# Peptides against a protein of PDB entry 3HTU: the designs that were tried, part 1

Every score and structure here is a prediction.

Target 1, 75 residues: chain A of PDB entry 3HTU
Amino acid sequence: RRPEEWGKLIYQWVSRSGQNNSVFTLYELTNGEDTEDEEFHGLDEATLLRALQALQQEHKAEIITVSDGRGVKFF
Unless a header shows other numbers, all headers, positions and changes below count from the first letter of the chain.
Peptide ipSAE is a variant of ipSAE made for these designs: the mean of its two directions, with the distance scale d0 fixed at 1.0 Angstrom where the peptide's residues are scored. Compare it only between designs on the same protein; published cut-offs may not carry over.
The geometry check fails a fold that doesn't show the stated peptide or that is severely misdrawn somewhere.

## One batch from the design tools (peptide; made by RFdiffusion4, then SolubleMPNN)

Design b1_p13_5_s2
Fold by OpenDDE base, seed 3:
Structure b1_p13_5_s2 (fold): chain B 75 residues (1-75), chain A 13 residues (1-13)
Amino acid sequence: as target 1 above (75 residues)
Amino acid sequence: RRAELERLRAQLA
């Protein structure tokens, strides 16, 4: 799958799940219990980042990078 | 990883 395709799957999950908070760590998206049944569970972080960057270009997400980790806010 | 998530969310304030 292309990064854009992964991004689409991730955003679809975010939209359908109705999460009370749209902020996630990158780890939660691919290793958390909430995404265990999703196709992108277990996805390597490098590919995940590229997928989120594709969403960011569409103004659907904002990647947050700090000294002790990374996260993402979905819109 | 809860502390990390909380720090990320705090940056939005």
Scores: peptide ipSAE 0.293, ipTM 0.806, DockQ to the pose 0.193
Fold by OpenDDE base, seed 2:
Structure b1_p13_5_s2 (fold): chain B 75 residues (1-75), chain A 13 residues (1-13)
Amino acid sequence: as target 1 above (75 residues)
Amino acid sequence: RRAELERLRAQLA
């Protein structure tokens, strides 16, 4: 899958899963309990980042970078 | 990881 395709899958999950909030660490998306049954669980961070960047271009997400980590806010 | 998440959320508050 291309990064854009991964992004689509991730966003579909975010939209349909009824999360209590729309902010995640990158680790939570691919390694968390909430995504254990998702196709993107276990996805390498590099590919994940590219997927999220694709979503960011579509104004569906905002990647947050701080000194000790990264996360993402979905819209 | 919780602390990291909280820092991210705080940054958006």
Scores: peptide ipSAE 0.292, ipTM 0.806, DockQ to the pose 0.192
Fold by OpenDDE base, seed 5:
Formats: C-alpha cells, structure tokens, sequence
Structure b1_p13_5_s2 (fold): chain B 75 residues (1-75), chain A 13 residues (1-13)
C-alpha cells in the first residue's frame, strides 16, 4: 500500500470508531489496543508518518511534535 | 505513553 492508501484506512477508522479524543500518539495508532484489529496495526512508524503527512495535506490531520514524541490530531 | 499523550494534548490547548 502507498502512504496515502494507509492514510485513507487510518482516517476511515478514526471516522467510524467514535473516539472521544481525536489526538493520538503515533505509537498508540499502530501499537495500541484500540487498533489491534485494524490493518494498519503494526505499521512501521516511517510509513505511518508518510500516511499522516498525506492526510495533513488534505487538512484531515495535524502532526504534532513534543520534546519526547510525536502525535497526530484528526479533523 | 499516557504522559506523552497528555503533553501532546496540552500543546494543542
């Protein structure tokens, strides 16, 4: 899958999952319990980042960085 | 990871 294709899958999950919070750590998206059954679970962080960058271009997400990690906010 | 998530959210507040 291309990064933008992964982005589509991730965003579809975000949209249908009904999460209370739209902010995730990158680790949480690919290694968390909530995504355990999703195709993108276990996705390497580099590919994940590219996927999220594709979503960011579409204004569907914003990648956030702090001193000790990275996350994403979905819109 | 909880602390990291909280820091991320705080940054957006």
Amino acid sequence: as target 1 above (75 residues)
Amino acid sequence: RRAELERLRAQLA
Scores: peptide ipSAE 0.291, ipTM 0.806, DockQ to the pose 0.197
Fold by OpenDDE base, seed 4:
Structure b1_p13_5_s2 (fold): chain B 75 residues (1-75), chain A 13 residues (1-13)
Amino acid sequence: as target 1 above (75 residues)
Amino acid sequence: RRAELERLRAQLA
């Protein structure tokens, strides 16, 4: 799958899951319990980042970077 | 990871 395709899958999950919070660490998206049954579980972080960057271009997400980690806010 | 998430959210606040 292309990064854009992964982004679509991720955003679909975010949309239909109705999460209380729209902010995730990158680790939570691919390694968390909430996504264990999703196709993108276990996705390497490099590909994940590219997928999220594609969503960011569509104004569907914002990648957040702090000194000791990265996350994403979905819109 | 919880602490990391909290720091991320704090940055957005």
Scores: peptide ipSAE 0.297, ipTM 0.808, DockQ to the pose 0.197

## One batch from the design tools (peptide; made by RFdiffusion4, then SolubleMPNN)

Design b1_p21_2_s1
Fold by OpenDDE base, seed 1:
Structure b1_p21_2_s1 (fold): chain B 75 residues (1-75), chain A 21 residues (1-21)
Amino acid sequence: as target 1 above (75 residues)
Amino acid sequence: GSVTEEDIKLLKERLEELKKK
């Protein structure tokens, strides 16, 4: 899959999940219990970042960098 | 949309919890 295709799958899950907050750590997206049954579970961080960058171009996400790591907010 | 200070605070809290694992 291309990064933009991964981004589509991730965003679809976010849209369907109905979680209380749309802010995630990168680890939660690919290694968390909530995504164990998703195709993108276990996805390497480099590919994940490219997928999220594709979503950023569509104004559907913003990658956040803080001192202890990175996360993402979905819109 | 845009990232707020509250979003940053929440992210930092989540990252701290991961460090404990």
Scores: peptide ipSAE 0.661, ipTM 0.897, DockQ to the pose 0.778
Fold by OpenDDE base, seed 4:
Structure b1_p21_2_s1 (fold): chain B 75 residues (1-75), chain A 21 residues (1-21)
Amino acid sequence: as target 1 above (75 residues)
Amino acid sequence: GSVTEEDIKLLKERLEELKKK
């Protein structure tokens, strides 16, 4: 899959999950319990980042970098 | 939308929780 294709899958999950919080750590997306059954579970961080960057270009997400790590907010 | 200070705080909290596990 291409990064934008991964991004689409991730965004679809976020959109349909109905979660209150739209902020995630990168680890939660690919290694969290909530995504164990998702196709993108276990996705390497490099590919994940590229996927999120694709979403960011579409203004559907914003990657957040802090001292303790990285995350993303979905819109 | 945009990232707020609250979002940053929340993210930091999540990251700290992961560090503890």
Scores: peptide ipSAE 0.664, ipTM 0.898, DockQ to the pose 0.770
Fold by OpenDDE base, seed 2:
Structure b1_p21_2_s1 (fold): chain B 75 residues (1-75), chain A 21 residues (1-21)
Amino acid sequence: as target 1 above (75 residues)
Amino acid sequence: GSVTEEDIKLLKERLEELKKK
């Protein structure tokens, strides 16, 4: 899959899951319990970042970098 | 939308929780 395709799958999950929080750590998205049944679970961080960057270009997400790691907010 | 200070705070808290595991 292309990064854009992964991004689409991730965003679809975010949109349909009814999450009360739109901010995630990168680890939560690919290694968290809430995404165990999702196709993107276990996705490597490098590919995940490319997928999120694709969403960011579409103004559907913003990658957040802090001293202790990275996360993402979905819009 | 945009990332707020509250979003940053929340992210930092979750990252700290992951570090503890």
Scores: peptide ipSAE 0.662, ipTM 0.897, DockQ to the pose 0.773
Fold by OpenDDE base, seed 3:
Structure b1_p21_2_s1 (fold): chain B 75 residues (1-75), chain A 21 residues (1-21)
Amino acid sequence: as target 1 above (75 residues)
Amino acid sequence: GSVTEEDIKLLKERLEELKKK
């Protein structure tokens, strides 16, 4: 899959999951319990980042960088 | 949308939670 295709799958999950919070760590998306059954579970961070960058271009996400790591907010 | 200070705070909290696991 291309990064933008991964982004689509991730965003679909976010939209369907009905979670109250729209902020995630990158680790949660690919290594968390909530995504164990998702195709993008275990996705390498480099590809994940590219996927999220694609979503950023569509104004569907914003990658957040702090001292202790990175995350993303979905819109 | 845009990221708020509350979002940043929440993210930092999530990162700390993961560190404890």
Scores: peptide ipSAE 0.662, ipTM 0.898, DockQ to the pose 0.758

## One batch from the design tools (peptide; made by RFdiffusion4, then SolubleMPNN)

Design b1_p22_1_s1
Fold by OpenDDE base, seed 1:
Parts: sequence; structure tokens; C-alpha cells
Structure b1_p22_1_s1 (fold): chain B 75 residues (1-75), chain A 22 residues (1-22)
Amino acid sequence: as target 1 above (75 residues)
Amino acid sequence: SARAERLKARQPERLARLASLG
């Protein structure tokens, strides 16, 4: 899958689970208990970041960069 | 759904975890 295709799957999960306007750490999205049954569980962080960047271009997400990690807010 | 509400209720925990990264 291309990054934008991963982004679509991630955002679909966010929307269907009612997580709009919520924030996540990048680790939680791919390694958390809440996404164990999702196709994007276990996705490498580099590909995840590219997927989120694609969503950001569509104004569906905002990547949050902090000193010791990163997160994302979905809209 | 109950699942959606349960996941949404975790938001304060997520915010705290994210804040601790700064």
C-alpha cells in the first residue's frame, strides 16, 4: 500500500470509532491495544508518518512534534 | 456504541501522555 492508502485506512478507523478531534501518540496508533485488529497495526513509523502527512495535506490531521516524541490530532 | 464511547473516554490519558513527551 502507498502512504495515502494507509492514511485512508487509519482515518476510516478514526471516524468509525468516533475518535474525531482526538489526539494520539504515533506509538498508540500502530502498537496500542485499541488497534490490534486493524490492518495498520504494526506499521513502521516511517510509513505511518508519510500516511499522516498525506492526511495533513487534506486537513484531516495535524502532526504534533515535541522534543521526545510525536503525536497526531485527527479532525 | 459502547466501544466508541470507551475509546473516546481515553482522550485525557492520551493528552497527558503526549504532554509528557515535551
Scores: peptide ipSAE 0.247, ipTM 0.788, DockQ to the pose 0.811
Fold by OpenDDE base, seed 2:
Structure b1_p22_1_s1 (fold): chain B 75 residues (1-75), chain A 22 residues (1-22)
Amino acid sequence: as target 1 above (75 residues)
Amino acid sequence: SARAERLKARQPERLARLASLG
């Protein structure tokens, strides 16, 4: 899958589960219990970041940078 | 990765910070 396709799957999960306007660390998004049954569980961080950047271009997500870590807010 | 483990170890703290910034 291309990063844009991963982004679509991730955002579908966010919307389907009613978690719009929620914030995640990148680790929780791909390694947390809430996504264990999703296709993107275990996705490498580099590909995840590209997927989120694609969503950010569509104003569906905002990548957040904090000291020694990163997260994302979904809209 | 080492970075992933650091994020996991400080998850509650990171979520609080991210929520404040988001």
Scores: peptide ipSAE 0.172, ipTM 0.730, DockQ to the pose 0.109
Fold by OpenDDE base, seed 3:
Structure b1_p22_1_s1 (fold): chain B 75 residues (1-75), chain A 22 residues (1-22)
Amino acid sequence: as target 1 above (75 residues)
Amino acid sequence: SARAERLKARQPERLARLASLG
């Protein structure tokens, strides 16, 4: 899958679960218990970041960078 | 839904994790 395709899947999960306007750590999206049944579970961080960047271009997400970790806010 | 409420309940923990890493 292309990054934008992964982004679509991730955003669909966010929307269907009612988590719009919420913040997640990148780790939780791909390694968390809440996404164990999702296709993007286990996705490598590099690909995840590219997927989120695609969503960010569409103003559907905002990547949050911190010194020793990352998060994302979905709109 | 119950699922949505469970996920929302974890929001403070997520923010705390990000703050601790910043």
Scores: peptide ipSAE 0.260, ipTM 0.795, DockQ to the pose 0.768
Fold by OpenDDE base, seed 4:
Structure b1_p22_1_s1 (fold): chain B 75 residues (1-75), chain A 22 residues (1-22)
Amino acid sequence: as target 1 above (75 residues)
Amino acid sequence: SARAERLKARQPERLARLASLG
């Protein structure tokens, strides 16, 4: 899958589960128990970041960088 | 990775911080 395709799957999960306007760490998004059954579980961080950047261009997400980690807010 | 472990260990606190920034 291309990054934008991953982004679509991720955002669909967010929307279907009613988690719009929620914040996730990048780790829990792909390694947390809440996504264990999702196709994007275990996705490498580099690909995840590109996927989220695609969503960010569509104003569907905002990547948040802090001193010792990264997260994302979905809209 | 070490980064992943840090995020995991401090996930609740990090979410609160990230939420305040977003």
Scores: peptide ipSAE 0.186, ipTM 0.741, DockQ to the pose 0.094

Design b1_p22_4_s4
Fold by OpenDDE base, seed 1:
Structure b1_p22_4_s4 (fold): chain B 75 residues (1-75), chain A 22 residues (1-22)
Amino acid sequence: as target 1 above (75 residues)
Amino acid sequence: SEEDKKIVEKKLKEIKEKEEKK
């Protein structure tokens, strides 16, 4: 899958589960309990980041960078 | 926003602490 395709799957989950406007760490998205049944569970961080960047270009997400890591807010 | 940044920071801290205790 292309990063954009992963982004689509992630965003679909966010929307389906009512997680819009929520903030996540990247770890929560790929290693969290809430996404265990999702195809993107276990996705490598590099690919995840590219997927989120694709969503960011569409104004559907904002990647948040802090001193100890990154997170993302979905819109 | 700054609020969102603080949320991320808090979450990262919690995850780190949980992993360290495992």
Scores: peptide ipSAE 0.607, ipTM 0.880, DockQ to the pose 0.939
Fold by OpenDDE base, seed 2:
Structure b1_p22_4_s4 (fold): chain B 75 residues (1-75), chain A 22 residues (1-22)
Amino acid sequence: as target 1 above (75 residues)
Amino acid sequence: SEEDKKIVEKKLKEIKEKEEKK
C-alpha cells in the first residue's frame, strides 16, 4: 500500500470508532490496544508519518511535534 | 494548538512510564 492508502484506512478507523479524543501519539495508532485488529497495526513509523502527511495535505489531520516525540490530531 | 501539544506530551509521558514498568 502507498502512504495515502494507509492514510485512508487510518482515517476510516478514526471516523468510525466513535472516540471522544481525536488526539493520538503515533505509537498509539500502530502499537495501541485499540488498533490491534486493524490492518495498520504494526505499521512502521516512517510509513505512518507519510500516511499522516498525506492526510494533513487533505486537511484531515495535523501532525504535532513536541520535545519528546510526535502526535496527530484528526479532523 | 498549545493545548493539543500538552495532550501529546502527557500521552507520551504516560506511555514511557507504562513501558518502563514492564
Scores: peptide ipSAE 0.604, ipTM 0.879, DockQ to the pose 0.865
Fold by OpenDDE base, seed 4:
Order: sequence, then C-alpha cells, then structure tokens
Structure b1_p22_4_s4 (fold): chain B 75 residues (1-75), chain A 22 residues (1-22)
Amino acid sequence: as target 1 above (75 residues)
Amino acid sequence: SEEDKKIVEKKLKEIKEKEEKK
C-alpha cells in the first residue's frame, strides 16, 4: 500500500470508531489496544508518518511534534 | 495548539511508564 492508502484506512478508523479523543500518539495508532484488529496495526513508524503526512496535506490531520516524540490530531 | 501538545506529551509519558513496567 502507498502512504496515502494507509492514511485512508487510518482516517476511516478514526471516523467510524467513535473515539472520544481526536489526539493520538503514533505509538497508539500502530501498537495500541484499540487498533489491534486494524490492518495498520504493527505498521512501521516511518510508513505511518508518511501516511499521516498525506492526511495532513488534505487538512484531515495535524502532526504534533514534542520533545519526546510525535502525535497527531485528526479533523 | 499548545493544549494538544500537552496532551501528546502526557500520552507519551504514560506509554513510556507502561512499557518500563513490563
């Protein structure tokens, strides 16, 4: 899959899962309990980042960089 | 936003602590 395809899958999950929070760490998306049954679970961080960057270009996400790592906010 | 950054920082800290306890 291309990064934008992964991004689509991730965004679909965010939209359909009814999550209370729209802010996630990258770790939560690929290693968290809530995504264990998702195709993108276990996705390498590099590919995940590219996927999120694709979503960011579409104004569907904002990547948040802090001192100890990165997160993402979905819109 | 700054609030979002703080949320991310908090989450990262919690994840780190959980992994260290394993």
Scores: peptide ipSAE 0.607, ipTM 0.881, DockQ to the pose 0.875
Fold by OpenDDE base, seed 3:
Structure b1_p22_4_s4 (fold): chain B 75 residues (1-75), chain A 22 residues (1-22)
Amino acid sequence: as target 1 above (75 residues)
Amino acid sequence: SEEDKKIVEKKLKEIKEKEEKK
């Protein structure tokens, strides 16, 4: 899969999960308990970042950078 | 936003603490 395709899968999960908080760490998306049954679980961080960057270009996500790592906010 | 950054920082801290405890 291309990064854009991964982004689509991730966004579909976010939009259908009905979660109140739209902010995640990158780790939560690929290693968290809530995504264990998703195809993108276990995805390498490099590919994940590219997927999120694709979503960011579409104004569907914002990558957040802090001192100890990165997160993402979905819209 | 700054609020979102604080949320991310808090989450990362919690993950780090869990990893250290193994």
Scores: peptide ipSAE 0.608, ipTM 0.881, DockQ to the pose 0.878

## One batch from the design tools (peptide; made by RFdiffusion4, then SolubleMPNN; from b1_p24_3, 12 letters changed)

Design b1_p24_3_s3
Fold by OpenDDE base, seed 1:
Structure b1_p24_3_s3 (fold): chain B 75 residues (1-75), chain A 24 residues (1-24)
Amino acid sequence: as target 1 above (75 residues)
Amino acid sequence: EEKKREEEEEEDKKKVAERLEKLK
């Protein structure tokens, strides 16, 4: 899959899952219990980052960098 | 307002930091 295709799957999950908090760590998206049944579970971080960058280009996400790691906010 | 946007950005950063800490 292309990064934008992964991004589409991730964004669809965010939109339909009913998550109260729109902020996630990158680890939670691919290794969390809440995404175990999703196709993007287990996705390597490099590919995940590219997928999120594709969403960021569409103004659907914002990658957040802090001293101890990275996260993402979905819109 | 720019100040409001900056405050929201800092709050989101704090949320990410908090989530990262919980995973340790």
Scores: peptide ipSAE 0.611, ipTM 0.875, DockQ to the pose 0.853
Fold by OpenDDE base, seed 4:
Structure b1_p24_3_s3 (fold): chain B 75 residues (1-75), chain A 24 residues (1-24)
Amino acid sequence: as target 1 above (75 residues)
Amino acid sequence: EEKKREEEEEEDKKKVAERLEKLK
């Protein structure tokens, strides 16, 4: 899959799962319990980042960088 | 308006930091 295709899958999950909080760590998206049944679970962080960057270009997500790591906010 | 955006950005950063702490 291309990064934008991964991004689509991720965004579909976010949109349909009824999340209480739209902010995630990158780790939670690919290694968290909430996404264990998703196709993108276990996705390497480099590919994940590319996928999120694709979503960011579409204004569907914003990658947030803090001192101890990165997260993402979905819109 | 600009202050509001900055406050929201800071709050989002806090949320990310909080989530990162939960994973430790």
Scores: peptide ipSAE 0.613, ipTM 0.876, DockQ to the pose 0.816
Fold by OpenDDE base, seed 3:
Structure b1_p24_3_s3 (fold): chain B 75 residues (1-75), chain A 24 residues (1-24)
Amino acid sequence: as target 1 above (75 residues)
Amino acid sequence: EEKKREEEEEEDKKKVAERLEKLK
């Protein structure tokens, strides 16, 4: 899959599932319990980042950088 | 409006930082 395709799958999950918080760390998206049954679980961070960057260009996500790492907010 | 956006950005950054501390 291309990064854009991964982005689509991730965004579909975000949209379908009722999330208490639309803010995630990059780690919990691919390694968290909530995504264990998703195709993108276990996805390498480099590909994940590219997928999120694609969503960001579509104004569907915003990558958040803090001192200890990165996260993402979905819209 | 700009103030609200800035406040939201700071809140989101704090949420990410908090999650990074207790998760990974």
Scores: peptide ipSAE 0.614, ipTM 0.876, DockQ to the pose 0.812
Fold by OpenDDE base, seed 2:
Structure b1_p24_3_s3 (fold): chain B 75 residues (1-75), chain A 24 residues (1-24)
Amino acid sequence: as target 1 above (75 residues)
Amino acid sequence: EEKKREEEEEEDKKKVAERLEKLK
């Protein structure tokens, strides 16, 4: 899959999850309990990052960098 | 408005930092 395609799958999950918190670490998106049944579970971080960057271009996500790592906010 | 945006940005960064500390 292309990054854009992964991004679509991720965003679809976010939209369906109904979570009140739109902020995630990159790790919990691909390794977390909440995404165990998703196709993107286990996705390598490099591909994940590219997927999120694709969503970012569409203003659907924002990659957040802090001193100890990265996360993402979905819109 | 800029202050509000900056506050939201800092809050989001704080949330990420907290989650990083808590989860990984």
Scores: peptide ipSAE 0.611, ipTM 0.875, DockQ to the pose 0.830

## One batch from the design tools (peptide; made by RFdiffusion4, then SolubleMPNN)

Design b1_p26_7_s2
Fold by OpenDDE base, seed 1:
Structure b1_p26_7_s2 (fold): chain B 75 residues (1-75), chain A 26 residues (1-26)
Amino acid sequence: as target 1 above (75 residues)
Amino acid sequence: MKEKVKELLEKMKKMVEEGKVKKYVP
């Protein structure tokens, strides 16, 4: 899959789940319990980052940086 | 979930709320 295709799958999950908090760490998205049944579970961080960058271009996500790491906010 | 990840998540959520986060630029 291309990064854009991964981004689509990720955003579909975010939309379907309707979770209250839309901020995630990168690790939580691919290694968390909430995504164990999703195709993007276990996705490497490099590919994940490219997928999120694609979503960011569409104003569907914002990659954020904190001193201790990176996360993402979905819109 | 790793405890460190949980702590980071809470920190990130707080920083987003306070407007103290930076957009990642490669």
Scores: peptide ipSAE 0.126, ipTM 0.694, DockQ to the pose 0.761
Fold by OpenDDE base, seed 4:
Structure b1_p26_7_s2 (fold): chain B 75 residues (1-75), chain A 26 residues (1-26)
Amino acid sequence: as target 1 above (75 residues)
Amino acid sequence: MKEKVKELLEKMKKMVEEGKVKKYVP
């Protein structure tokens, strides 16, 4: 899958899951319990980042930094 | 989930709420 395709899958999950919080660490998104049944579970961080960057260009996500850590906010 | 990740998540959520989070630029 292309990064944009991964981004679509991720955003679909975010949208349909009705998350109370739309902020995730990158690790939580691909390695957390909440996404174990999703196709993007276990996705490597590099590919994830590219996918999120695609979503960011569409104003559907914002990759954020806190100190030396990274996460994402979905819109 | 790693405790460190949970801690970071909480910090991120707090900072987002406070408007103190910076956008990542590769």
Scores: peptide ipSAE 0.133, ipTM 0.705, DockQ to the pose 0.756
Fold by OpenDDE base, seed 3:
Structure b1_p26_7_s2 (fold): chain B 75 residues (1-75), chain A 26 residues (1-26)
Amino acid sequence: as target 1 above (75 residues)
Amino acid sequence: MKEKVKELLEKMKKMVEEGKVKKYVP
């Protein structure tokens, strides 16, 4: 899958599960219990970042940084 | 979920609320 395709799957989950406006760590998105049954579970972080960057270009997500890590806010 | 991940998540949520997060630029 292309990053844009992964982004679509991720955002579909966010929307259907009512997680819009929520903040996630990158680890939580791909390794957390809430996404265990999703196709993107276990996705490597590099590919995840590219997927989220695609969503960011569409104003559907914002990748954020803090002193000790990265996360994402969905819209 | 790792405890450190939970701690980071709470920290991030607090920083978002306080407007202290930075947009990631590759």
Scores: peptide ipSAE 0.132, ipTM 0.704, DockQ to the pose 0.740
Fold by OpenDDE base, seed 2:
Structure b1_p26_7_s2 (fold): chain B 75 residues (1-75), chain A 26 residues (1-26)
Amino acid sequence: as target 1 above (75 residues)
Amino acid sequence: MKEKVKELLEKMKKMVEEGKVKKYVP
């Protein structure tokens, strides 16, 4: 899958689960319990980041940094 | 690692609420 396609899957989950306007760490998205059944579970961070960047271009997400960690806010 | 993630998440949420997060730019 292309990053844009991964982004679509991720955002679909966010929307279905009512997590819009929520903040996640990158680790939580791909390694958390809440996404165990999602296709993007276990996705490598590099690909995840590109996927989120695609969503960011669509104003559906914003990648954020805090100290030595990264996260994302969905809209 | 999980504990670190939890703490980071809480910090991020707080900073977002306060409008003090730094946007990541590639």
Scores: peptide ipSAE 0.137, ipTM 0.703, DockQ to the pose 0.873

Design b1_p26_7_s3
Fold by OpenDDE base, seed 1:
Structure b1_p26_7_s3 (fold): chain B 75 residues (1-75), chain A 26 residues (1-26)
Amino acid sequence: as target 1 above (75 residues)
Amino acid sequence: MKEKIEELLKKMKEMVEKGKVKKYVP
């Protein structure tokens, strides 16, 4: 899958899950229990980052940095 | 590690709420 395709799958999950909090660490998205049944579970961080950057271009997400960690806010 | 992640998430959410986050630039 291309990064854009991964981004689509991720955003579909976010939209359909109805999560109250739209902020995630990158680790939570690919290694958390909430995404164990999703195809993007276990995705490497490099590919994940490119997928999120694609969503960022569409104004559907914003990659953020806090201290030495990274996360993402979905819209 | 999980504890560290939880703490980071909490901090991130607080900073987002306060508008004190840095947008990632490649």
Scores: peptide ipSAE 0.122, ipTM 0.686, DockQ to the pose 0.836
Fold by OpenDDE base, seed 2:
Structure b1_p26_7_s3 (fold): chain B 75 residues (1-75), chain A 26 residues (1-26)
Amino acid sequence: as target 1 above (75 residues)
Amino acid sequence: MKEKIEELLKKMKEMVEKGKVKKYVP
């Protein structure tokens, strides 16, 4: 899958689960219990980041940083 | 690692609400 395709899957989950306007760590998205049954579970961080960047260009997400790590806010 | 993630998440959410989050730019 292309990053844009992964992004679509991720955002679909966010929307279905009512997690819009929510913040996640990158780890939480791919390793958390809530996404255990999703196709993007276990996705490597590099690919995840590219997927989120694609969503960011569509103004559907914003990748954020804290000194200790990265996360994402969905819209 | 789990505890670290939880603390990070808490901090991030708090920073977002305070408008103090830095946007990631590659």
Scores: peptide ipSAE 0.125, ipTM 0.690, DockQ to the pose 0.871
Fold by OpenDDE base, seed 4:
Structure b1_p26_7_s3 (fold): chain B 75 residues (1-75), chain A 26 residues (1-26)
Amino acid sequence: as target 1 above (75 residues)
Amino acid sequence: MKEKIEELLKKMKEMVEKGKVKKYVP
């Protein structure tokens, strides 16, 4: 899958689960309990980041930095 | 690891509410 395709799957989950306007660590998205049944669970962080960057370009997400940590806010 | 992640999440959420988050630039 292309980053954009992963982004679509991720955002679909966000929308379906009513997680819009929520904040996640990158780890939570791919390794958390809430996404265990999703196709993107277990996705490597590098690919995840590219997927989120695609969503960011669409103004559907914003990758944020706190100190040395990264996360994402969905809109 | 889990504890560290939870701590980060907490800080992130707090900073978001305070409008102090910084956009990541690759």
Scores: peptide ipSAE 0.123, ipTM 0.691, DockQ to the pose 0.852
Fold by OpenDDE base, seed 3:
Structure b1_p26_7_s3 (fold): chain B 75 residues (1-75), chain A 26 residues (1-26)
Amino acid sequence: as target 1 above (75 residues)
Amino acid sequence: MKEKIEELLKKMKEMVEKGKVKKYVP
């Protein structure tokens, strides 16, 4: 899958689960218990970041950099 | 947004303490 396709899957989950306006660390998004049944669970961080950047271009997400790590807020 | 950032900081701190977080450098 292309990053844009991963982004679509991620955002679909966010929307269906009512997680809009929520904040995630990159780790919990792909390694957390809440996404264990999703196709993007276990996705490598580099691909995840590109997927989130695609969503950011569509104003559906914002990547947050804090100190020693990154997170994301979905809209 | 401040409240959500604080939540993220808390989560990240906990993850760091568990040795699960490293700074991403492209």
Scores: peptide ipSAE 0.076, ipTM 0.653, DockQ to the pose 0.092

